# Peptides against a protein of PDB entry 8BZL, part 70

Target 1, 228 residues: chain A of PDB entry 8BZL
Amino acid sequence: SYDRAITVFSPDGHLFQVEYAQEAVKKGSTAVGVRGRDIVVLGVEKKSVAKLQDERTVRKICALDDNVCMAFAGLTADARIVINRARVECQSHRLTVEDPVTVEYITRYIASLKQRYTQSNGRRPFGISALIVGFDFDGTPRLYQTDPSGTYHAWKANAIGRGAKSVREFLEKNYTDEAIETDDLTIKLVIKALLEVVQSGGKNIELAVMRRDQSLKILNPEEIEKYV
Target 2, 242 residues: chain B of PDB entry 8BZL
Amino acid sequence: SRRYDSRTTIFSPEGRLYQVEYAMEAIGHAGTCLGILANDGVLLAAERRNIHKLLDEVFFSEKIYKLNEDMACSVAGITSDANVLTNELRLIAQRYLLQYQEPIPCEQLVTALCDIKQAYTQFGGKRPFGVSLLYIGWDKHYGFQLYQSDPSGNYGGWKATCIGNNSAAAVSMLKQDYKEGEMTLKSALALAIKVLNKTMDVSKLSAEKVEIATLTRENGKTVIRVLKQKEVEQLIKKHEEE

## One batch from the design tools (peptide; made by RFdiffusion4, then SolubleMPNN)

Design b1_p12_5_s2 (from b1_p12_5, 6 letters changed)
Fold by OpenDDE base, seed 4:
Structure b1_p12_5_s2 (fold): chain B 228 residues (1-228), chain C 242 residues (1-242), chain A 12 residues (1-12)
Amino acid sequence: as target 1 above (228 residues)
Amino acid sequence: as target 2 above (242 residues)
Amino acid sequence: DRAERIEELLYE
């Protein structure tokens, strides 16, 4: 059966395990990324943290390096593996090349890693998509998405996870130069996009902002409410 | 859906890993394990199911394992898998100590094992471990800590949690009675007894059916102590009087 | 219900 084979093409050219891994991504909570003029913003649907769960250990947005952060959707354990390898690569790059990675470079690394797991009979694909944002050394904001297949593309704005379709539709309609004219407007755009799928407003949203030459900032709930 | 559960490393058309889910389901039938974080310590409480008269009274905790001087864990699920994983935890901790000349941070130990668990869900020829673990520990970075991990290789930190049989009901009770910021080890012990009394499939809670370990700090050292049966009896008695 | 809970634990 072609659908049970990890690395076998179907007669119609499908890699079913890769496609099914993409379905796994859709089970994850929604994440959105938007590239502004001088800002990149990641927003995620805050899963109802169990009352007794330590919030420190539940993070959907992770720093890969000082200039790069990532949000993911899909299998949490798979994401951890990818994140750790990406972090190691970022540090290795700094040591060997003496410069931080470009956002494209680290995205390509992650994509290549994922692709390898689609071409080995002894490995299943990673069940995650990722939004990777950051700044290149020249100060250019970047947003990339990568999927279980190892495909990656640059985006102005994109979304992943269960509500991604609705969020993308919203972004397609509302992403304009005017909508990202300022940092605040860009943040507002992300929040509005997430509100298409998130209930109860800003309390269920986690927002990360990276400005040029600044570190990743996670907004607190009070800061988010100012934009709602 | 059943046609996709025969291989451990395949997604279903819906993006599910059925073997991982089935492992988690199996753990739901295992003996109950509780963990509670307090301001002055952390505890594990576990159901002891295998009381056989012919068992050489291993005065040692059957379900609670010391990992190093600063950490312990309890297990729910397949005993053989648990033994392998607890041994691996000990080895990881010792390798770290040897390499860095300091104890491994609690979360780092948990993560290291979780990476192994995850690998067994992704690489061919392997099955998921049929074990969930609760970890208690102390380190200089975060103080007292409680973690839970499952067969997927996912983990999280908790103030209080439960794995195994009737875990959902136990968690619900913990949510109701756990007072954040005001939890002492004494109150945590009382809460553990209360929850176990209601969630264990026994008519009457007895000290022989419950294992409790506490992790505290005394004079700048971590102390891991398994409560004596008499101490557990006193806790049960106190609960019955209230 | 239980399956849904398991899924919630696996995916984020």
Scores: peptide ipSAE 0.363, ipTM 0.821, DockQ to the pose 0.833
Fold by OpenDDE base, seed 5:
Structure b1_p12_5_s2 (fold): chain B 228 residues (1-228), chain C 242 residues (1-242), chain A 12 residues (1-12)
Amino acid sequence: as target 1 above (228 residues)
Amino acid sequence: as target 2 above (242 residues)
Amino acid sequence: DRAERIEELLYE
């Protein structure tokens, strides 16, 4: 039997399944991204890792390539599918074009993938938003955000997940050229932004930092505490 | 709205996937399975509910499946779904071995199946698998490992965990009694019996109702062994004397 | 409680 189109327009012109997928994103823990001058920073709210859970298997921040990383909010299993597809595309691009992807390119790829799942028969939208950060080959830092609809935009700073509204409000007030003048200040800005919604301070925050021509670095709790 | 819980897996207005949640609820009624990671090995212990005297094949392990030389799993949920998934795990592992001439890393096997599970939550005309799995294994990258996966396609690594009937209570007990860094396989076996005795809806724990498998390393080789009934009886007896 | 726990397991 032909699977009916799951995502259809309502009489008032809404795609309900896309809107509901956006509600799924709001159930996810908060993620924040900030573009500095020569740094990109991702911060995520650590879910209290259940006692006896291996922390290694609980990652909200992942590398897509050497020059691109992603944080997400929403359905974890959905995110894994998107991440895997993006990683394959990054490698394919290196093989075929002989250069790494631009952050915009891979964002557009992910966005297109999401969009197809809003229009294809028998498929539901992905229940995830993503913050994608990295460096283009020319050394330009980039931050993009995608949502379940497949839309994407470039940002100076943004947040997704359950605390996104509060974090965005904070960033709107505090993101200035002075606040991102140095790498350390940029990191501090991310931490302060997350602390608006995260309880118990630096122990519940995971931070990833990418600098120009450097690999992704996940900060340990001790390093994070130095910025609090 | 009941409209969103009775159809193919779609989002509710609140962003919930009810069919996935209902699959997880169904697993809560299945027999208990637990896994415990030790310093010198890893184990699975599972409730055997289908003890029929007229069963022709003495299934030594109804709920514990060997996947390859380095991995085994235990299943809670719909038996038919479990058979499909365990077969798929074996196929994935074998294809990897053929392609790369080395055993598949434990986490990669888990993720491969989890991607399949996830697909059954996203594509129309499919229902989620009504199955959760515990995986035990050894590889050269991370040594002894324990994983849990659910119908959503989500998974995680654990030191100790439980799925199926009374899993929440079992997990609570494991949290209380599991000593990080000090867990031997022997102590893990004792802990498994202790937890099963409290969480299984049986008046008395008997060896007939419990399956236990251990995964160890001997002389640089992985050994997966299902405990004999007599061995399980001894473990139960020891617990009753404590 | 169980429903909430399930939701927590599904979303990150």
Scores: peptide ipSAE 0.204, ipTM 0.677, DockQ to the pose 0.851
Fold by OpenDDE base, seed 1:
Structure b1_p12_5_s2 (fold): chain B 228 residues (1-228), chain C 242 residues (1-242), chain A 12 residues (1-12)
Amino acid sequence: as target 1 above (228 residues)
Amino acid sequence: as target 2 above (242 residues)
Amino acid sequence: DRAERIEELLYE
């Protein structure tokens, strides 16, 4: 029976497959999220898109709905499954409740999905962490993180992936009310945070910005360089 | 760490899915498949390894499969797995057509199969498919397209790529010689022959060992054509003269 | 080199 993916407790109380899934996340490129006053920003380390690869098919940042965006770190294929289910839930919520999801709601949905995959003997955990940002219907900016265990928390700023530790250390030192006083300053903070781990400067950064009552905007390299 | 090598759908302590990696490794020993996107079409070129005189000649394409009127694929890896996946692709495409009365968009077909592949990496008691695929197609949304998928369920769009034996070397050559925005189907065919000639471990490339399919648009219709042996011979000859 | 490439294909 050893051929089945079973997430079980170790004698010392650890769920090894969940912990190992967290290690899978660390193999992913770095993503950072920052909540500003009227803005949420996601930044990711661009994987060197192979010269011959179609850029449209390489996305570490994706919209879940008009008011919610997600970045992930870890197994790309796993992320696609989570993203698709989250998108379906966002649409379902709009149909049934007649309002868009709150960022917390969709985060909880994703977290619950992940958690269920840790309790099924026929499934392995998802090998992804996610940063979920957006605006609630009342205009409040939100940032959440979820991990393979299904645990989630709200954050002012956070990072996931291989360089997450260094980025978090930077954010802990530099995230102040002054640093997020304006949208531009908030964007600068994200870029500076990513530059702690990203080689070759702003060319290897993808940045997504969502402002209050505005749609998700992916910044082009020229726009990013203005902040660097 | 070795205890995880033989188990399916579990993470190693380092966060690796060894069975997926091993499947990808196995594909590296399969026959070479190339895909090249051009401005006026897209092509697949595949190594034909099984040349047996007793094989019924009806097998014109061993590695290239027509999926629907607008898409074809090439496979590298376990033949039986490939048959299952190509059949599934055809079914998905047909069901979509029946449901929506229009052909399935290329990327949507690719993603549908990739979701299946991914599931075989996440659900216990299943092994990953030992197959990578190249997809060529046309749709009204993006025009000519080339995709690659692997056992993990990951996929990407490409201008040119390679799977199977010596794929890394092939990709390197493609990167060097692919001219973005200037690639014609004719040039793409020449490039395919050039790359195959260098990547196939044969002293001389022969038409018997190469399958090529092109996907073009003629009069607002998609045309998928497998090149005849004589046409491939001509391409090889032209390359040898350069 | 090949192992590293495989990892790069699996993780993002």
Scores: peptide ipSAE 0.354, ipTM 0.790, DockQ to the pose 0.836; fails the geometry check

Design b1_p12_5_s2 (from b1_p12_5, 6 letters changed)
Fold by OpenDDE base, seed 2:
Structure b1_p12_5_s2 (fold): chain B 228 residues (1-228), chain C 242 residues (1-242), chain A 12 residues (1-12)
Amino acid sequence: as target 1 above (228 residues)
Amino acid sequence: as target 2 above (242 residues)
Amino acid sequence: DRAERIEELLYE
C-alpha cells in the first residue's frame, strides 16, 4: 500500500505541509542569532520552566560540535532528531576528512535532511527552524538559518520563532558595523533585540557565545544582567 | 477540518499535530501516576484501577515496570501501547549493557524511547503512542533521576511530576508542597499519599488502589522495591492522622 | 486552556 504522500502540491503550486510546518515554527519561542566580527551570539527566549522541572533538560541552544552550535524554534522532539543526526555527521566528518565541519557544510546537511522529509512518502516535514552559528577552520564566524522546507541562507543577523518579525525589524535598523565592533556590543545587540519581545527583562533570556578557538559559553543570568 | 483529524502525521493549517494532541488528551483519562525525586531516593506512585476479585494472578504491579537493575517506569495511557514501549525499553537497556558492558545511563534510555515515539509522529502509516511515562533511575552521572515523556517524544527531567487523570491539579499540589533540597524519601512518600488522596477519583484512598515503588541505593547497588500493601496502608493511616 | 498547555509542551 503506497503510503499517501503527505507533502503534495496544491493546485496553486503550494506545499501546504511545508507552510504549515512554518506555522509550527511560529509557535516556538523566539531565538536570535548575530554574527559579530570575531564572535557569534545566540539568544533565546526562556520558556517558563515549571518550578519542579530540571533546567538541565530544557535546552534550546545546543552544541553540534566544538565549533558549531544551534538554536531552534518549533517542535522540540523534531529538533532532537535533527540535532542528533547533525552531531553524528560532525563526528563522521572528523573521522573521514580529518577536519571539523564548516558551518555551511553542517547547515547544508541539516537542510538536505529537512528537504528529504518534504519529499519522502509517509513523512511530514520537520516542524523546526534553526539558527546555526560557529567558526570555520580559518576562524571566520558564520551564521546560517534553515527552515522546514530545507532552504538555508547565510545571515549577518536573524531571528526565528513567535517574535521573529519584531526582532528582525529591530536588527534591520540596528545592525551596523559600529554595533558589532566589539564582542560586548554584539552581545548587547542580541539582548536588546530579544527585549523587543521578551517580557520581564534579562531573567527570561538565555545567551550563548562562541568566540574564535573557544568553546560554547552559556552566560549565566548575572552575566546577562550586566549587559541590560 | 476532519481531514487533519484522520491522518496521523500531518500538520494542521495552524501548525498543530492533532493526533499527538489527541493522544495526550487520551492520557488525561488514564489513572494517575506520580513521581517524586528525593535526596536519598526516587519513587513512583500509581493509581490501581483494575481490582477484579476474580483475577487469577494478583500482579503486584500493574502500572510500574522494572526496566533494568537501575531503572523503573510507570505508565499512563493505553495498556497495549505501554506493554510495547516497556518491552522496547528493556530491550534497549539490555542491548546497551551487552555492547558496552555497563548499564545504560538513565537519560539515554529515555531519549532512545523518545526518538521512537517521535518517529511515530512523523512517519506515515503509524499513530502516536497513547502513552506517557514516568521514569525513575540511578546512574553514576547524575545520581537519582526522574523523567517524564509524552506521545510527542518530548521529555523532561523533574523533581516531582504527575501524568494521567487530574495531573494538572497534582502538579499544582506538588509545586506547593515540594521542598527543594529537603526532600527525603520518607517525606516524598508522605507527599505522594497526600497528592493521590486529593487527585484520585475515589471516595477514600485505600492501599489496594495504590501502587508505590521506591528506588534507593544500598551498599553501592540500586534497589527497586514495590511497597507491600501493609506498608502503603501505614502511609495512608499516617496521612489520615495528620 | 488544556490545548494551550499541550502546545506549550510540544513547542519550544
Scores: peptide ipSAE 0.221, ipTM 0.676, DockQ to the pose 0.850; fails the geometry check

Design b1_p12_5_s3 (from b1_p12_5, 5 letters changed)
Fold by OpenDDE base, seed 3:
Structure b1_p12_5_s3 (fold): chain B 228 residues (1-228), chain C 242 residues (1-242), chain A 12 residues (1-12)
Amino acid sequence: as target 1 above (228 residues)
Amino acid sequence: as target 2 above (242 residues)
Amino acid sequence: SKKERIEELLYE
């Protein structure tokens, strides 16, 4: 059966392992990204941390560089590999080009990496989607999404993971210029979007905010409650 | 579902990696390993299943391995896989030391191995390692640390955790009895014995069936010590008297 | 279930 082959097309032109990797992404908790005017916001459904687990080791949002942040959905171990590769590339780019990566550049790098793992018989696809946000050196906020296939696009807002469909539907209805007029409104939009799928309110949400010319900030639960 | 369980490193239609899940299931049948983080140290306690009378070499520890001067690990799962991974851990640690002239940070060693584990779940011609590990260590960045890793290459930091047989029950017991911020190494040892006694489903816990290692700091140096059988016996006796 | 626990460990 063609569905068992790692990197072969089915007779009808499907890459089943890529499609199945997309199903793996849906097993991940929800992540949402929104591009504001001078802000980018990532929100994630907080995984229930076991009482005895160190919260430091449970992160769905990570920095790739000073100007780029990523949230993922899917296989945690796969995500770590992608994150590490991306971080190395960000540093390499700084050394070789003497400028930080653009958000598009690093997204393309990640996408290319993923694509290669869909075309080699010796590899399975990565079981992750990613939302990549940040600022280009010109101060332009950017949001990109990439999936297991290696496809990537720029977005105003998007979501990945198990609740992505509901969150996207919410964003399609509620993402307006007025809704992102201020940083606070943009953050509020992300929270409202996540609340469509997250149970028990703001305590189960993690938010990362990157403002223009500022470093990534992870909001604490008290800060999140101010927006709820 | 059965069609995808025979091939390594492929997704099922539901997005599952059955070979990884099966490896994790196999670990559930292995001997119990516990890790407990205390304020003044960290410990590993492992079930010793194979007390073969004919074993000539009293292996210092069958399930607990010293990785370097600052770290040790315990393994649950396929013994041969465990040997390969523990050797790799030692090599990674030594290479780091040689390159940077300082010991490898605990989490970095864990992640290095986890990257290898992950690779065996993604590359064709390879199967997942049928091993979970508990890591104990000390470094200057985070002090005493306890980590757990599984066949997927995922890992996490823990205050207390368990892998192997009856791990879920053990974790539940640890959650009930672990006192955050008040855990001494002495209390951790007592807790380990308590949990093992219940988890191993034996009428009486024998010192011969339990391996315990502690990691402490003395005079600015890490000390990894495997408890002697007599010491373990004393801990068991103390537990029986409570 | 054990299956659910495994899935929870693998996916985020």
Scores: peptide ipSAE 0.352, ipTM 0.786, DockQ to the pose 0.841
Fold by OpenDDE base, seed 2:
Structure b1_p12_5_s3 (fold): chain B 228 residues (1-228), chain C 242 residues (1-242), chain A 12 residues (1-12)
Amino acid sequence: as target 1 above (228 residues)
Amino acid sequence: as target 2 above (242 residues)
Amino acid sequence: SKKERIEELLYE
């Protein structure tokens, strides 16, 4: 039985399912990533957690390894699959190569996974974009973005999700060497960028910070308010 | 528009998965299931619709399934799909136990099934499962737990939640009456009856139409108990007296 | 709306 190719070219050369998956990403809450000098910062718009929901189970930022973390926008269940596969690959790499993955390596792995799902029969694209941040073994901070198509690029700063356009416009205007001169300024830049689209200020923002040779730190609301 | 409705789960031009949404719609017509987390236990309460007098075997629980010694679930949606998923849950739990010589953590069991559900939304030739589940359990990591999963493969932990018919109204009631940090199993049972009485499409709540299971810890062991009809009757009576 | 509720459940 020829499982009909789900993702096919249109007469005008478009992959509609990929484009539509990108629309799915836009339904996700906003995430922003910024690379500083010696810091990487992820900020996300907090989803309104239902009063009776356990906040522990609502995470838009996750660690892939000790030196890499990821934020996503789009289908939550799709994201879980990608995250799990990425984590397995990170561990496998440590076992086989005896070194942690580079941020580019794991991004490329994720991108390749996504690309396969755009070309494989009987599979739809992943409905997620991801911001992947971390440090390479040489201590270089990195920020990458990947989308449903499987493309990936390195960024100084970027945003994904429903408010991404406004946040990117803000970052294009305000990302300077001076604006990222210190860790605190870098964090402040992320917060300011998110405030372009997030209502009710710092209460609806989640921030994750990774510094060189340090584990991922999720800032508590009080810490975030200090930067607002 | 119809082209996206009749085929394998694909994205709409707006980025929607209609087959998943339709599966969720189907669940909305199923009997109501409630889950409530308490300090000293967790419970499931489910509407029992199939009361046929001519049924030869009175199954004590139609909608509540024991998964292992530490977990149970309730299902809203397509019965056949539910049977497949509950069986898979049992198999996953058993395989884990055999492999690691310890019970599977609650969230890991939930996520394992959710990955299966997600796959049925992404792989061709398959339709989403028309089932939502409530999971209750205990493990050494997080203690008593309540989870909800849907056809998309998404899940969340909850203090209290509802799936099936009138779930939105039930959740609203739970939000109003759930007292965080002060919820005992006794109070949770009372709350369950209160919510079911208001949300079930019945003229009068009766014990024959309600299934309740509790999960507690006794002497370092998990105890999953389905309440007897008489116990449920007593709970209903208490509610009517208030 | 029902649509919005479903979207909130599916997308993050």
Scores: peptide ipSAE 0.245, ipTM 0.679, DockQ to the pose 0.822; fails the geometry check
Fold by OpenDDE base, seed 1:
Structure b1_p12_5_s3 (fold): chain B 228 residues (1-228), chain C 242 residues (1-242), chain A 12 residues (1-12)
Amino acid sequence: as target 1 above (228 residues)
Amino acid sequence: as target 2 above (242 residues)
Amino acid sequence: SKKERIEELLYE
């Protein structure tokens, strides 16, 4: 039955469908996440919104809960499924545990979901990576990344998508305590990192900021230009 | 790379879903469907290819389907797949109405179907639906709306868009001629005829080959109307005179 | 290209 999506091991121990899903992620536009002292920032390469497209329906950055935000790279439809399930889990957690999820908890949930789709012979892996940022209830800023395999790690800064390598190289060189000393500097770092791969400057960048005890804020183009 | 061309719901080594891409390619050969959002309404215009004299005239709309009192859609692609999806849309809308005692928001209906489409790209043993849809609707949240969805389960809101044959050219024309904020339904109808006239490989556009539906609000109610052939003829005539 | 357009529709 060759028509079924089967994630199996190769003779050399590789899960081809997972690796190929990672290649799908590389086809996505670049996203970057940076953890500051009291701020988390997500930046994404704006896909040139077709002149006639409704901007509200094109979102690479989305809230999972009041304290958690996610950016993704890869298959858009796959991302929607993951986002919806994560949102449901966040609400369920609030109802059952009476506290919002930790960023680690929701990341683990997403990771587990992805992992399960790598073990079912009736399902293909999700073709998305995600950067998940937010604040725990104790006020600690967090940044996590997950990939199609279901692997996840905590990061100070990271990037996903087509330009991720270049952005990561930039972050490795420029992420210092001084560079994230203030909220503004942290935002500048994200913008500078994205500018390594984004053409036409700040107009093609979407930026989301979450500060301690504040809601997610998506910066408008004018606000972004102040940091360029 | 060719080994993945015939398999459903698997990634290629390059991270591509070939069956989804092929479904989208197939839709490119289907009849053209246009959607245009105006300030005072929204419209669908679709190419009618099957003009058989023996077809029972009761098929007033081959490609445009009423979904509920506030929404309609047009389809490009495999007819059988389209029938399944349009029926599902109607069921989803009806179930929502029964459960919440209010009509389903437009985007929520679109997303519900898109989740189904997506599932057919991810679960083994299934093929993608060979159908793209344009949705027109009105709700109290966003007013008049136009959406497009494809076999992947991706969707987007649009001011104007096109699916099916010569869709790229149509979209280009729409981008050139669509006047943001100034689009009336009358102007939208004229634009639809203009675009169809250029995108349909016919020497002369005829009313028999075009289906048009409009969605408007009258006295606080949504009105979905399929234009009569005479009305379409008038639109074509007006375009030819310009 | 048509291929590029399809890819743009699938991936974000």
Scores: peptide ipSAE 0.351, ipTM 0.781, DockQ to the pose 0.834; fails the geometry check

Design b1_p12_5_s3 (from b1_p12_5, 5 letters changed)
Fold by OpenDDE base, seed 5:
Structure b1_p12_5_s3 (fold): chain B 228 residues (1-228), chain C 242 residues (1-242), chain A 12 residues (1-12)
Amino acid sequence: as target 1 above (228 residues)
Amino acid sequence: as target 2 above (242 residues)
Amino acid sequence: SKKERIEELLYE
């Protein structure tokens, strides 16, 4: 039955289902991550929450653990599966190793999960990319990206989703040691980067900030406007 | 490409899941279901299309299902798929109750089913469920709640929403007339009748063609009640006099 | 369009 071999190589060596999953990611709203000196920042384009929708249930940024958070672009339902698996692993790690996961560890776990879904019979790839940020137990800020293929890399700054190209181009030009010298400057950089693709200013941006030895903080619209 | 339309749910070259989209299209042809969240309760109103004179109207619910003591749902789409999913919801809720000796939180029940729906979009040899659901419930964490889920396994919380036939028009009307913070269950019932009257493909709205359930709190207990036909008739009559 | 609405529901 041809339905069992979903992700196969084409004659020219392409994994089309993986490539098409990457196209699905591009349909998602933009997310950006920036690693500062002592801060990590995630910014996302707020979808126009439909009138009468509860904003609580519309989350593009989620915590995986106390020291790690994730933003995603692509299929929302796929993301939920990945998030749940990652959360379980974070808790399991705390129980078995008696330390929280490193950002690299949990990224690798997620990447491995995604990769398996590119090779397993009867499964399609996950239609999501993720930006994973946090602090290692030694206090080092980290930013990683994963894609539908299961690849992962560490970044200083990166973006995913429909506006990712423009945001990355902005970051390539503007990410300097001076631009991330302070926490406030780092936050400002993220906002400026998102404003390249987000219309109507700070009202359509959600920002999550994690500082060393502090919990994840979601900024309210008023706090964001202070940086605009 | 037709190749991506006929096979197990796979990505198109454009990153689309056509089988999921087609499932959602199928739901658009189903009977209308709406939900409205009020300050003192939450309601479901659904179109009853299968009217048979021999059905016991006292116990007959075509589209509204009690899940547990604190939750109910309405369904739009393939009836057989709906039966499977509603049974699964009940099982999940009972397993949770057995394990933790407390009722499952509303959102957790919704999420559990949504994970199942998502799996049917990702694993080979399976098709998406051709069903959308509205969930109403109460829990100690968030109080009265209204959720919507679709074949993709996506869900969201709502103050008011609609699924099935003419859902877009219904949602538009709800957006216009829903008064945030001022919605009583009484006003919500009136709004439900108003919207159904305009969105149902019937010449005249009648009580036999509408199912309404309310979820309220009385003396610290959740009460789920299906309105009697006479009560629905009174609501319709009141609307016609406005 | 209905297509656009569906896409908005599926992708974030």
Scores: peptide ipSAE 0.232, ipTM 0.677, DockQ to the pose 0.850; fails the geometry check

